Peptides against a protein of PDB entry 6TME. Designs and how they scored, part 302

Target 1, 324 residues: chain A of PDB entry 6TME
Amino acid sequence: NRLKRAYIALQAWKKAFYSDPFNTAANWVGPDVCSYKGVFCAPALDDPSVLVVAGIDLNHADIAGYLPPELGLLTDVALFHVNSNRFCGVIPKSLSKLTLMYEFDVSNNRFVGPFPTVALSWPSLKFLDIRYNDFEGKLPPEIFDKDLDAIFLNNNRFESTIPETIGKSTASVVTFAHNKFSGCIPKTIGQMKNLNEIVFIGNNLSGCLPNEIGSLNNVTVFDASSNGFVGSLPSTLSGLANVEQMDFSYNKFTGFVTDNICKLPKLSNFTFSYNFFNGEAQSCVPGSSQEKQFDDTSNCLQNRPNQKSAKECLPVVSRPVDCS
Target 2, 324 residues: chain A of PDB entry 6TME as posed
Amino acid sequence: NRLKRAYIALQAWKKAFYSDPFNTAANWVGPDVCSYKGVFCAPALDDPSVLVVAGIDLNHADIFGYLPPELGLLTDVALFHVNSNRFCGVIPKSLSKLTLMYEFDVSNNRFVGPFPTVALSWPSLKFLDIRYNDFEGKLPPEIFDKDLDAIFLNNNRFESTIPETIGKSTASVVTFAHNKFSGCIPKTIGQMKNLNEIVFIGNNLSGCLPNEIGSLNNVTVFDASSNGFVGSLPSTLSGLANVEQMDFSYNKFTGFVTDNICKLPKLSNFTFSYNFFNGEAQSCVPGSSQEKQFDDTSNCLQNRPNQKSAKECLPVVSRPVDCS

## One batch from the design tools (peptide; made by RFdiffusion4, then SolubleMPNN)

Design b2_p28_3_s4 (from b2_p28_3, 14 letters changed)
Fold by OpenDDE base, seed 5:
Structure b2_p28_3_s4 (fold): chain B 324 residues (1-324), chain A 28 residues (1-28)
Amino acid sequence: as target 1 above (324 residues)
Amino acid sequence: SSVDPKLEKIRKEISAKLEAELLAQRFS
């Protein structure tokens, strides 16, 4: 029966533990899996007369180990939360059998390998958190076809370009931060109709920012700091009517920071430090507003404190990148 | 039998957490 399969799976998992500091699995003994700590049962959807394992919660258990393929026997699991552990290895492909998966959180572990494409096989997945791991390789374009409210990819080892399918995403929050993504931000970004927050911090992204960013009228947070972006800021950024926090620091931007950007109606914090901007409007000057905070440190601005030397600025400013 | 009340609690907590995460910036 289903509980017997669950027993096999859970016992296999217990055997896959290298360390259980809080003795979380101490009571994982015997056939009554519904009594196991962190295991939650519910009536089966297709047979209310039988109990099944519907959820796993081992959050913050500091367990060291791996996920064995036998976990694929937990076919009734809809909630799988094992964040803040020390699980290593790869996400088993056998988890494709968990067709009811709704919430999957493996964040803050030591998982490796490519993107866990098994997550794409779950038709009803609504919550996916894989941040703070060691996943690597390309991001599959299909991730943005999923109806996810948020996409948390930050603090991994993902590389290659951001898929053009990003425009298909209905997510309100997307984090790419602290990976190894490269290339340009796709022009399709402007099609993200529900986007509120997007974070690109600390990647190897380059090229010019696409004009289509200005179409993100619902975005409240836009952070592209610590990358290799070049050229001028798109004039279309004046369309970010709801942006509150904007960060372009630690890039290679050039040109003039305009009033149309600094006077955005909801703008609270705008950081464009550590670039090669050679001019800014008066409205962009730190201290010019009581309502807005600006940082123009370490640019090529005249008559401003803490700027780059002429020696450092001239080679870059004299050869501006044409983004047209 | 009824749904495990602990499971329902977890569902509610996760939903609340998700909402909170969606409303707050995670990086500065």
Scores: peptide ipSAE 0.044, ipTM 0.662, DockQ to the pose 0.071; fails the geometry check
Fold by OpenDDE base, seed 2:
Structure b2_p28_3_s4 (fold): chain B 324 residues (1-324), chain A 28 residues (1-28)
Amino acid sequence: as target 1 above (324 residues)
Amino acid sequence: SSVDPKLEKIRKEISAKLEAELLAQRFS
């Protein structure tokens, strides 16, 4: 009996709670699991006459505890939302039995360990949110082979490089922000045909920006701020026909910021502050447009306010990195 | 087949949350 298995799983989970400040699981008593707070039942896909646990929503419950292996008995669950809790430990491998998993949100918890590879075993997964945890290690390349609509990885402890398989991703939104990613952005990034928003904020990324970024025709938000990028901005960025928000601040970029970039048709906010740019087109000057906002603070620009000193600029500007 | 209204509510909430949280990250 599916509901009996669900009962076993949910009772095991309740036992794994260290704290339930809102008494969310207070009514988790008895075999009628469909009446449990945060548990949602639906007719089984294979037999509409059978009721199964199809969803879990414990968002914002502030529950402390861990995920026990018995959760693998919830084989009919397609929606698992437990964000904004204090769950710790690792994601159980037994969750591989949840073959109907569609949306998995464990964000804003205290999970640790490597990337939860069990997520890769779910054939129908469309939404993965593991942000604001303590996941660490290398991001598995296979994550981008999944047909995910969104991939939220920000605010973790991931290291190593961005996998080259990123170009295979069909996701519209991808966040890498506030991790420990290093190396270059793969050239394959230009193949992300459905990409609308990508965020690299606050990593250890370096090297030149790949020219292929200019192929991201659907991107509306591109944020690469707070990294170690060098060289000039690719001229191909003029191809970003739909970009609205662009941030390259707090890097080590050099060279000239061109009209072709600053006159992008949908550009509303372009921040390139805290770099080593030694020139900018008139169209890039803050205040030059009523429709666009620019920030050129703390560069090596002549006749502009709030720039770096000659002493700071000279060593970098005199030795520009050639990205050609 | 009928979809449980509670499940539909969850789906809608997730969709709305995705956009809102992304905006908050960029502009906070």
Scores: peptide ipSAE 0.044, ipTM 0.659, DockQ to the pose 0.040; fails the geometry check
Fold by OpenDDE base, seed 4:
Structure b2_p28_3_s4 (fold): chain B 324 residues (1-324), chain A 28 residues (1-28)
Amino acid sequence: as target 1 above (324 residues)
Amino acid sequence: SSVDPKLEKIRKEISAKLEAELLAQRFS
């Protein structure tokens, strides 16, 4: 039966623990798996008279170990939350059998290897959090074909370009921060109709920002700081009617920061420091507004404090990248 | 139909964590 399979899976997992400092699995004894700490049972969807393991919550248990393939026997699990542990190895492909997977959180662990493609096999997945691990390689384009509400990829070792399929994503929150992504932001980004927050911080992204960013009328947070972006800010950014937090700092942007950007109606914080901007509108000047905060530090602005030297600015400002 | 209270608890905890993380990110 289903609970017997769950017992096999959970006992295999317990055996795969190297350290359980809080004795979380101390009561993982006997066939009554529904009494196990961190294990949650519910009536099966196909038969309400049968109890099944529907959820796992081992968040913040500081458990060291790995995920054994026997976890694939937990076929009724819809919620799998094991963040803030010390699990290592790879996500077992046997988890493809967990067809009810809805929320998968393995963040803040020590997982390695390529993107866990098993996550792509879950038809009903809505929440994917794999941040703060050591996943590496290319991001599968298919990730953005999933009907996810949130995609947390930050603080990993992902590399290569961001897939053009990003425009297909229905996610409201996407984080790419602190990886090794390279190349340009795809023009298809403007098609992310449900996007509220997107973070690109601390990658190796480059090129010009696509004009299509201006189509993200629902975005409230846009952070592209600490990359290698070049050229001018797209004039279409004036279309970001709901942006509250915007950060372009620590790039190689040039040109003029316009009123149309700094006067965005919902803009609360706009940081464009540590670039090579050679001009800004009066509305962009720090202190020009009580409702908005600006940071123009370390650019090539005239008559502003804490700017780059002429020696630093001239080689870059005199050779602006044409993004047209 | 009703959601199992145990599962609902898990969902609420995840939601709270997510919100906290997002807030921290915005103001970091």
Scores: peptide ipSAE 0.079, ipTM 0.680, DockQ to the pose 0.040; fails the geometry check
Fold by OpenDDE base, seed 3:
Structure b2_p28_3_s4 (fold): chain B 324 residues (1-324), chain A 28 residues (1-28)
Amino acid sequence: as target 1 above (324 residues)
Amino acid sequence: SSVDPKLEKIRKEISAKLEAELLAQRFS
């Protein structure tokens, strides 16, 4: 009995609540699980005459607790949305039984531990949101083998390098922001043919930007700010025909910011402040365009306001990193 | 294959969320 299993799962979950300030689970009583607040039933795929629990929506319930392993009994769930709660612990491996999982949102919680690899076991997963948690460790390369529309990893504790498999991703949006990723951006990034937005903000990434970034013809947002990138901006960035928002601020870039970058046709905002650029084209100067916004603050530019001192610039500018 | 209207609502909400994130979301 599928609903009986669901009942067991949901009651176990209710017991796992430490706090339910909005009394969301107050009506979670009795076998009629389809009447439970936040529980949604639908006809089973294999038998339309049978109702099953197909969705969970407890978004913004501020519930404190954990996810018990009994949730694995919810084998018909395709939508699981529990963002903006205070759930802690790990994502149960028992959720591997939820083979119909399509949308999984556990964002803005207190989950810990390694990447929830159980998410990789879901063959039909299309939406995965695990941002604003405390997940840690390495990102499994296999995540980019999933046919996800978006990959939201921001605001966690992920570390190590970004897997080279990133080039296999068909996601339009990928966020790595505010983690502890290190190393270089993989050259395979240029193979992300569906990519519209990619955000690397606030990591420990370093090295030279790969030339292959210029192959991201569909990207509208590219933010690599607040990292440790070095060298010159790749000349191939002139290929970003659709980029609207570009941010390289708070890095250690050197060299010259070229016309080919600043004259990108769709560019609306280009921030390259807080680097060690020693020159910029006239087209890059803030105020030079009515349609484009630039920020060149705190570089090593001559005849520009709010630049670094010679003392700060010389040690870096005199030893440019060769990215060739 | 009638879908529960409540479930459909959730699906639409998630889809809208996804679309919004794909179009304009930046993180700080």
Scores: peptide ipSAE 0.071, ipTM 0.671, DockQ to the pose 0.072; fails the geometry check

Design b2_p28_4_s1 (from b2_p28_4, 14 letters changed)
Fold by OpenDDE base, seed 2:
Structure b2_p28_4_s1 (fold): chain B 324 residues (1-324), chain A 28 residues (1-28)
Amino acid sequence: as target 1 above (324 residues)
Amino acid sequence: SAEEEKKKEEYLKKKEEEDLEKYNKLHS
């Protein structure tokens, strides 16, 4: 019965292909779905004597098509990897029936519409990759209530603010890069217990950085580049004992870059170029260390090369944003 | 300035290329 449902689903999907350049579905003929290219069978968790479709891997197949509703018949699938294709349309709500879903990778496709809220219905989901698509609208707050190891959202069309629920996330990696997120980073960010990497690159984020960032003791990568952030860097950034890569470039930051930041024990690269900083400690000067790389280009620093003119600096530096 | 905006676009493209390289390595 389970393999018959899988056959119906896979034949519906084959009919939903507009182009299969590598003939990946050429052998998708007959009832033996376990012989299909990119289809993996395993013993069922509830009955080891029953063979079921447990995984799909169609990565790098360049398939053009859509995901039909009949994929909701693949109720035993735990691994769904279809990255680097040309699949279009929306993620079917019928996938809510895939209650064993563990890894869901639809990255590098042509998916559109709102965040695929069907992903929130999967109780055992650990890996979610939806990057390099055309997903749009608001990020649902409930995504951070999921026990995910990684959340890849970058290179989409997401808008609105980052949810306050971010502090509930147990993810080690979270990417927001190359979207249209706006507003402030939530103060709840400091509650992220397992965070190693967080990336905000190329959004419309604004306001002051929250002091609570300094509570992210395990973070190795913190990239806030290419946004609209203002004010001084939080003094609490001295708490980032494991940060290796830090980027604040292409913002509107002001004030003084302190020794306490530039002397962080594991800091390898610190980029703070293209801001309005009016001073830096000697430990922040590019070339002051062999172990650390700094970039101070295009700030309001005195006696440094490649700085902004006094005409560009004075209107901003004379009106510092107080973040206290 | 128009020059800074161009440099920002070039920097963003470089960051995307670096992410894509990491992505391709993860999914290889």
Scores: peptide ipSAE 0.519, ipTM 0.929, DockQ to the pose 0.784
Fold by OpenDDE base, seed 1:
Structure b2_p28_4_s1 (fold): chain B 324 residues (1-324), chain A 28 residues (1-28)
Amino acid sequence: as target 1 above (324 residues)
Amino acid sequence: SAEEEKKKEEYLKKKEEEDLEKYNKLHS
């Protein structure tokens, strides 16, 4: 019986709770798992006459505990939402049995260890949110071979380079922010045909921005702030026809910020502060437009307020990185 | 400079707060 397996899983999970401040699992008693708070039943896809546990929603329950291996008995679960808890440990490999997994949200928890490669085993996965955890190590290249709509990786401990496979991603939203990613942004990024939002904030990324960023015609948000990027902004950024929010602040960029970037048709906010830009077009000057917000603070700009000293600028500006 | 690093930390914190707000809105 599928519900009997679900009962075993849910009772094992209840036993794995260290704290349940809202008594969320108080009614997790007896065989009627479909009455359990945060447990949702539906007709099975293979047999509509059979009721199965199709979803878990324990969002915002502040539950401390871990995910026991018995959760692998929840073989009919397509939605697994347990964000904003205090679950710790690793994602069980037994979850590979959840072959219907569609949305997996374990964000804002205390999970540790490497990237949960069990997520790669789910053929129907569309939404992956693992942000605000302590996941570490390398991002597996295979994550971008998945037909995901969203990939939230931010606020973890991921290291190494961004995989070249990023260009294969069908995701509309990808967040890398607040990790330890290093190296260059792969040139393959321009192949992300469905990309709307990409966020690199607060990593250790470096090198030149690839020209291929300009191929991201659907991108509305591009945030590369707080990294180690160098060189000039690619002239191909003029291709970002739909960009609304663009942030390059807190990098080591040099050169001239051009009209073709600042006049982007959908651009609402462009922050390029805390770099080493030595010139900007008049269209990039803060207050030059009522429709666009700019921040040019702490660059090497002439006749602008709040710029770096010549002593800070000269060593960097006199040694421009050639990105050609 | 130490002042720029402090401003960067404040900026990063603001970005995290904005993301958390967006997150809470999406998952509420």
Scores: peptide ipSAE 0.401, ipTM 0.883, DockQ to the pose 0.851
Fold by OpenDDE base, seed 5:
Structure b2_p28_4_s1 (fold): chain B 324 residues (1-324), chain A 28 residues (1-28)
Amino acid sequence: as target 1 above (324 residues)
Amino acid sequence: SAEEEKKKEEYLKKKEEEDLEKYNKLHS
């Protein structure tokens, strides 16, 4: 039966623990898996008279171990939350049998290897959180063909370019931060119709920002800080009618920061420090508004404090990148 | 400069600390 399969899976997992400092699995004894700490049972969707393991929550348990292939026997699991542990190794391909997977959170662990392509096999997946691991290599383009509400990829070892398929994503939140992504942001980004928050922080991204960013009318957070972006800010950023937090700091941007950007109606914080901007509108000056916070530190601005030297500015400002 | 690189590292670390607390609330 389903609970017998769950018992086999959970006992195999308990055997795969190297350390359980809070004794979370101490009560994982006997056939009554629904009494296990961090195991949640519910009526099966196909037969309400049958009790099944529907969820796992081992968040913040500091458990060291790995995920054994026997976890593929947990075929009724829709919620799998194991964040803030010390699980290592790879995500088992046997998890492809968990066809009800809705939320998969393995964040803040020690997982390694390529992107867990088993996540692409789950038809009902809405939340994917794999952040704060050691996943490496290329991001599969197919991740953005999924009907996901949230995609958390930050603090990994992902490399190569961001897939052009990003424009197909229905996600409200996407995080790329603290990886090794390179190349340009795809122009297809403007097609992300449900996007509220996107972060690119601390990558090797480069080139000009695409004009199509201005089509992201629902975005409240846009953070492109700590990259290699060049050229001027797109004039189309005036289309970000709902942006509250915007960060372009620690890049190689040049040109003039315009009134049309600094007067955005919902803008509360705009950081453009540590660039090579050579001018700003009066509305962009820190202290010009009581409702908006600005940071213009370490640019090439005239008559502003804490700017770069002429020696640092001249080689960059005299050779602006044309993004047209 | 070495000072700007140190400030960048401190800034990135602060962003990481803010991230963990913010996005954990989006899950069921």
Scores: peptide ipSAE 0.396, ipTM 0.881, DockQ to the pose 0.594
Fold by OpenDDE base, seed 4:
Structure b2_p28_4_s1 (fold): chain B 324 residues (1-324), chain A 28 residues (1-28)
Amino acid sequence: as target 1 above (324 residues)
Amino acid sequence: SAEEEKKKEEYLKKKEEEDLEKYNKLHS
């Protein structure tokens, strides 16, 4: 019986709670698991006459505990939302039995260990949110071979390069922010056909920006701030016909910021502060447009306020990195 | 400089706050 298996799983999970400040699991008593707070039942996909546990929503419950292996008995769960809790330990490998998993949100918890490779085993997964945890080590390349709509990896301890498989991703949103990712952005990034938002904020990324970024026609948000990027901005960025928010601040970029970038038709905010740019077009100057916001602070620009000293600029500007 | 590093830390915190706000809108 599917509900009997669900009862075993949910009672094992209740025993794995160290603290339940809002008494969320207070009604988790008896065999009627469909009455449990945060447990949602639906007709089974294979037999509409059978009621199954199809979803868990424990968002914002501040529950301290761990995920026991018995959660692998919840084989009908498609939605697993447990964000904004204090769950610790690792994601159980037994969750590979949840073959209907569609949305998996464990964000804002205390999970540790490597990337939860069990997420790769779910054939129907569309939404993966593991942000604001302590996941570490390498990002598996296979994550981008999946037909995901959203991938949230930010605020973890990942230390890999960005996999070249990123170009295979069908995701509209990908976040890498606030990790320890290193190396270059792969040239394959231009193949991300559905990409709307990508953020690289606050990593150890380096090298030149690939020209292939200009192929991201659907991108509305591109944030590469707070990294170690070098060289000039690619001229192909003029291809970002839908970009609204663009941030290159706190890098080591050099060269000239062109009209072709600053005149992008949907550009609302372009931040390129805290670099070593030695020139900008008039269309890039803060206050040149009422419709667009620019920040050129702390570059090597002539006749602009709040720029770096010649002493700081000369060693970098005189040794431009060729990205050609 | 130490001042630029402080400004960077403040800027990163602001972006984390903006992300948290966006998160709350998506998951509320």
Scores: peptide ipSAE 0.419, ipTM 0.889, DockQ to the pose 0.795

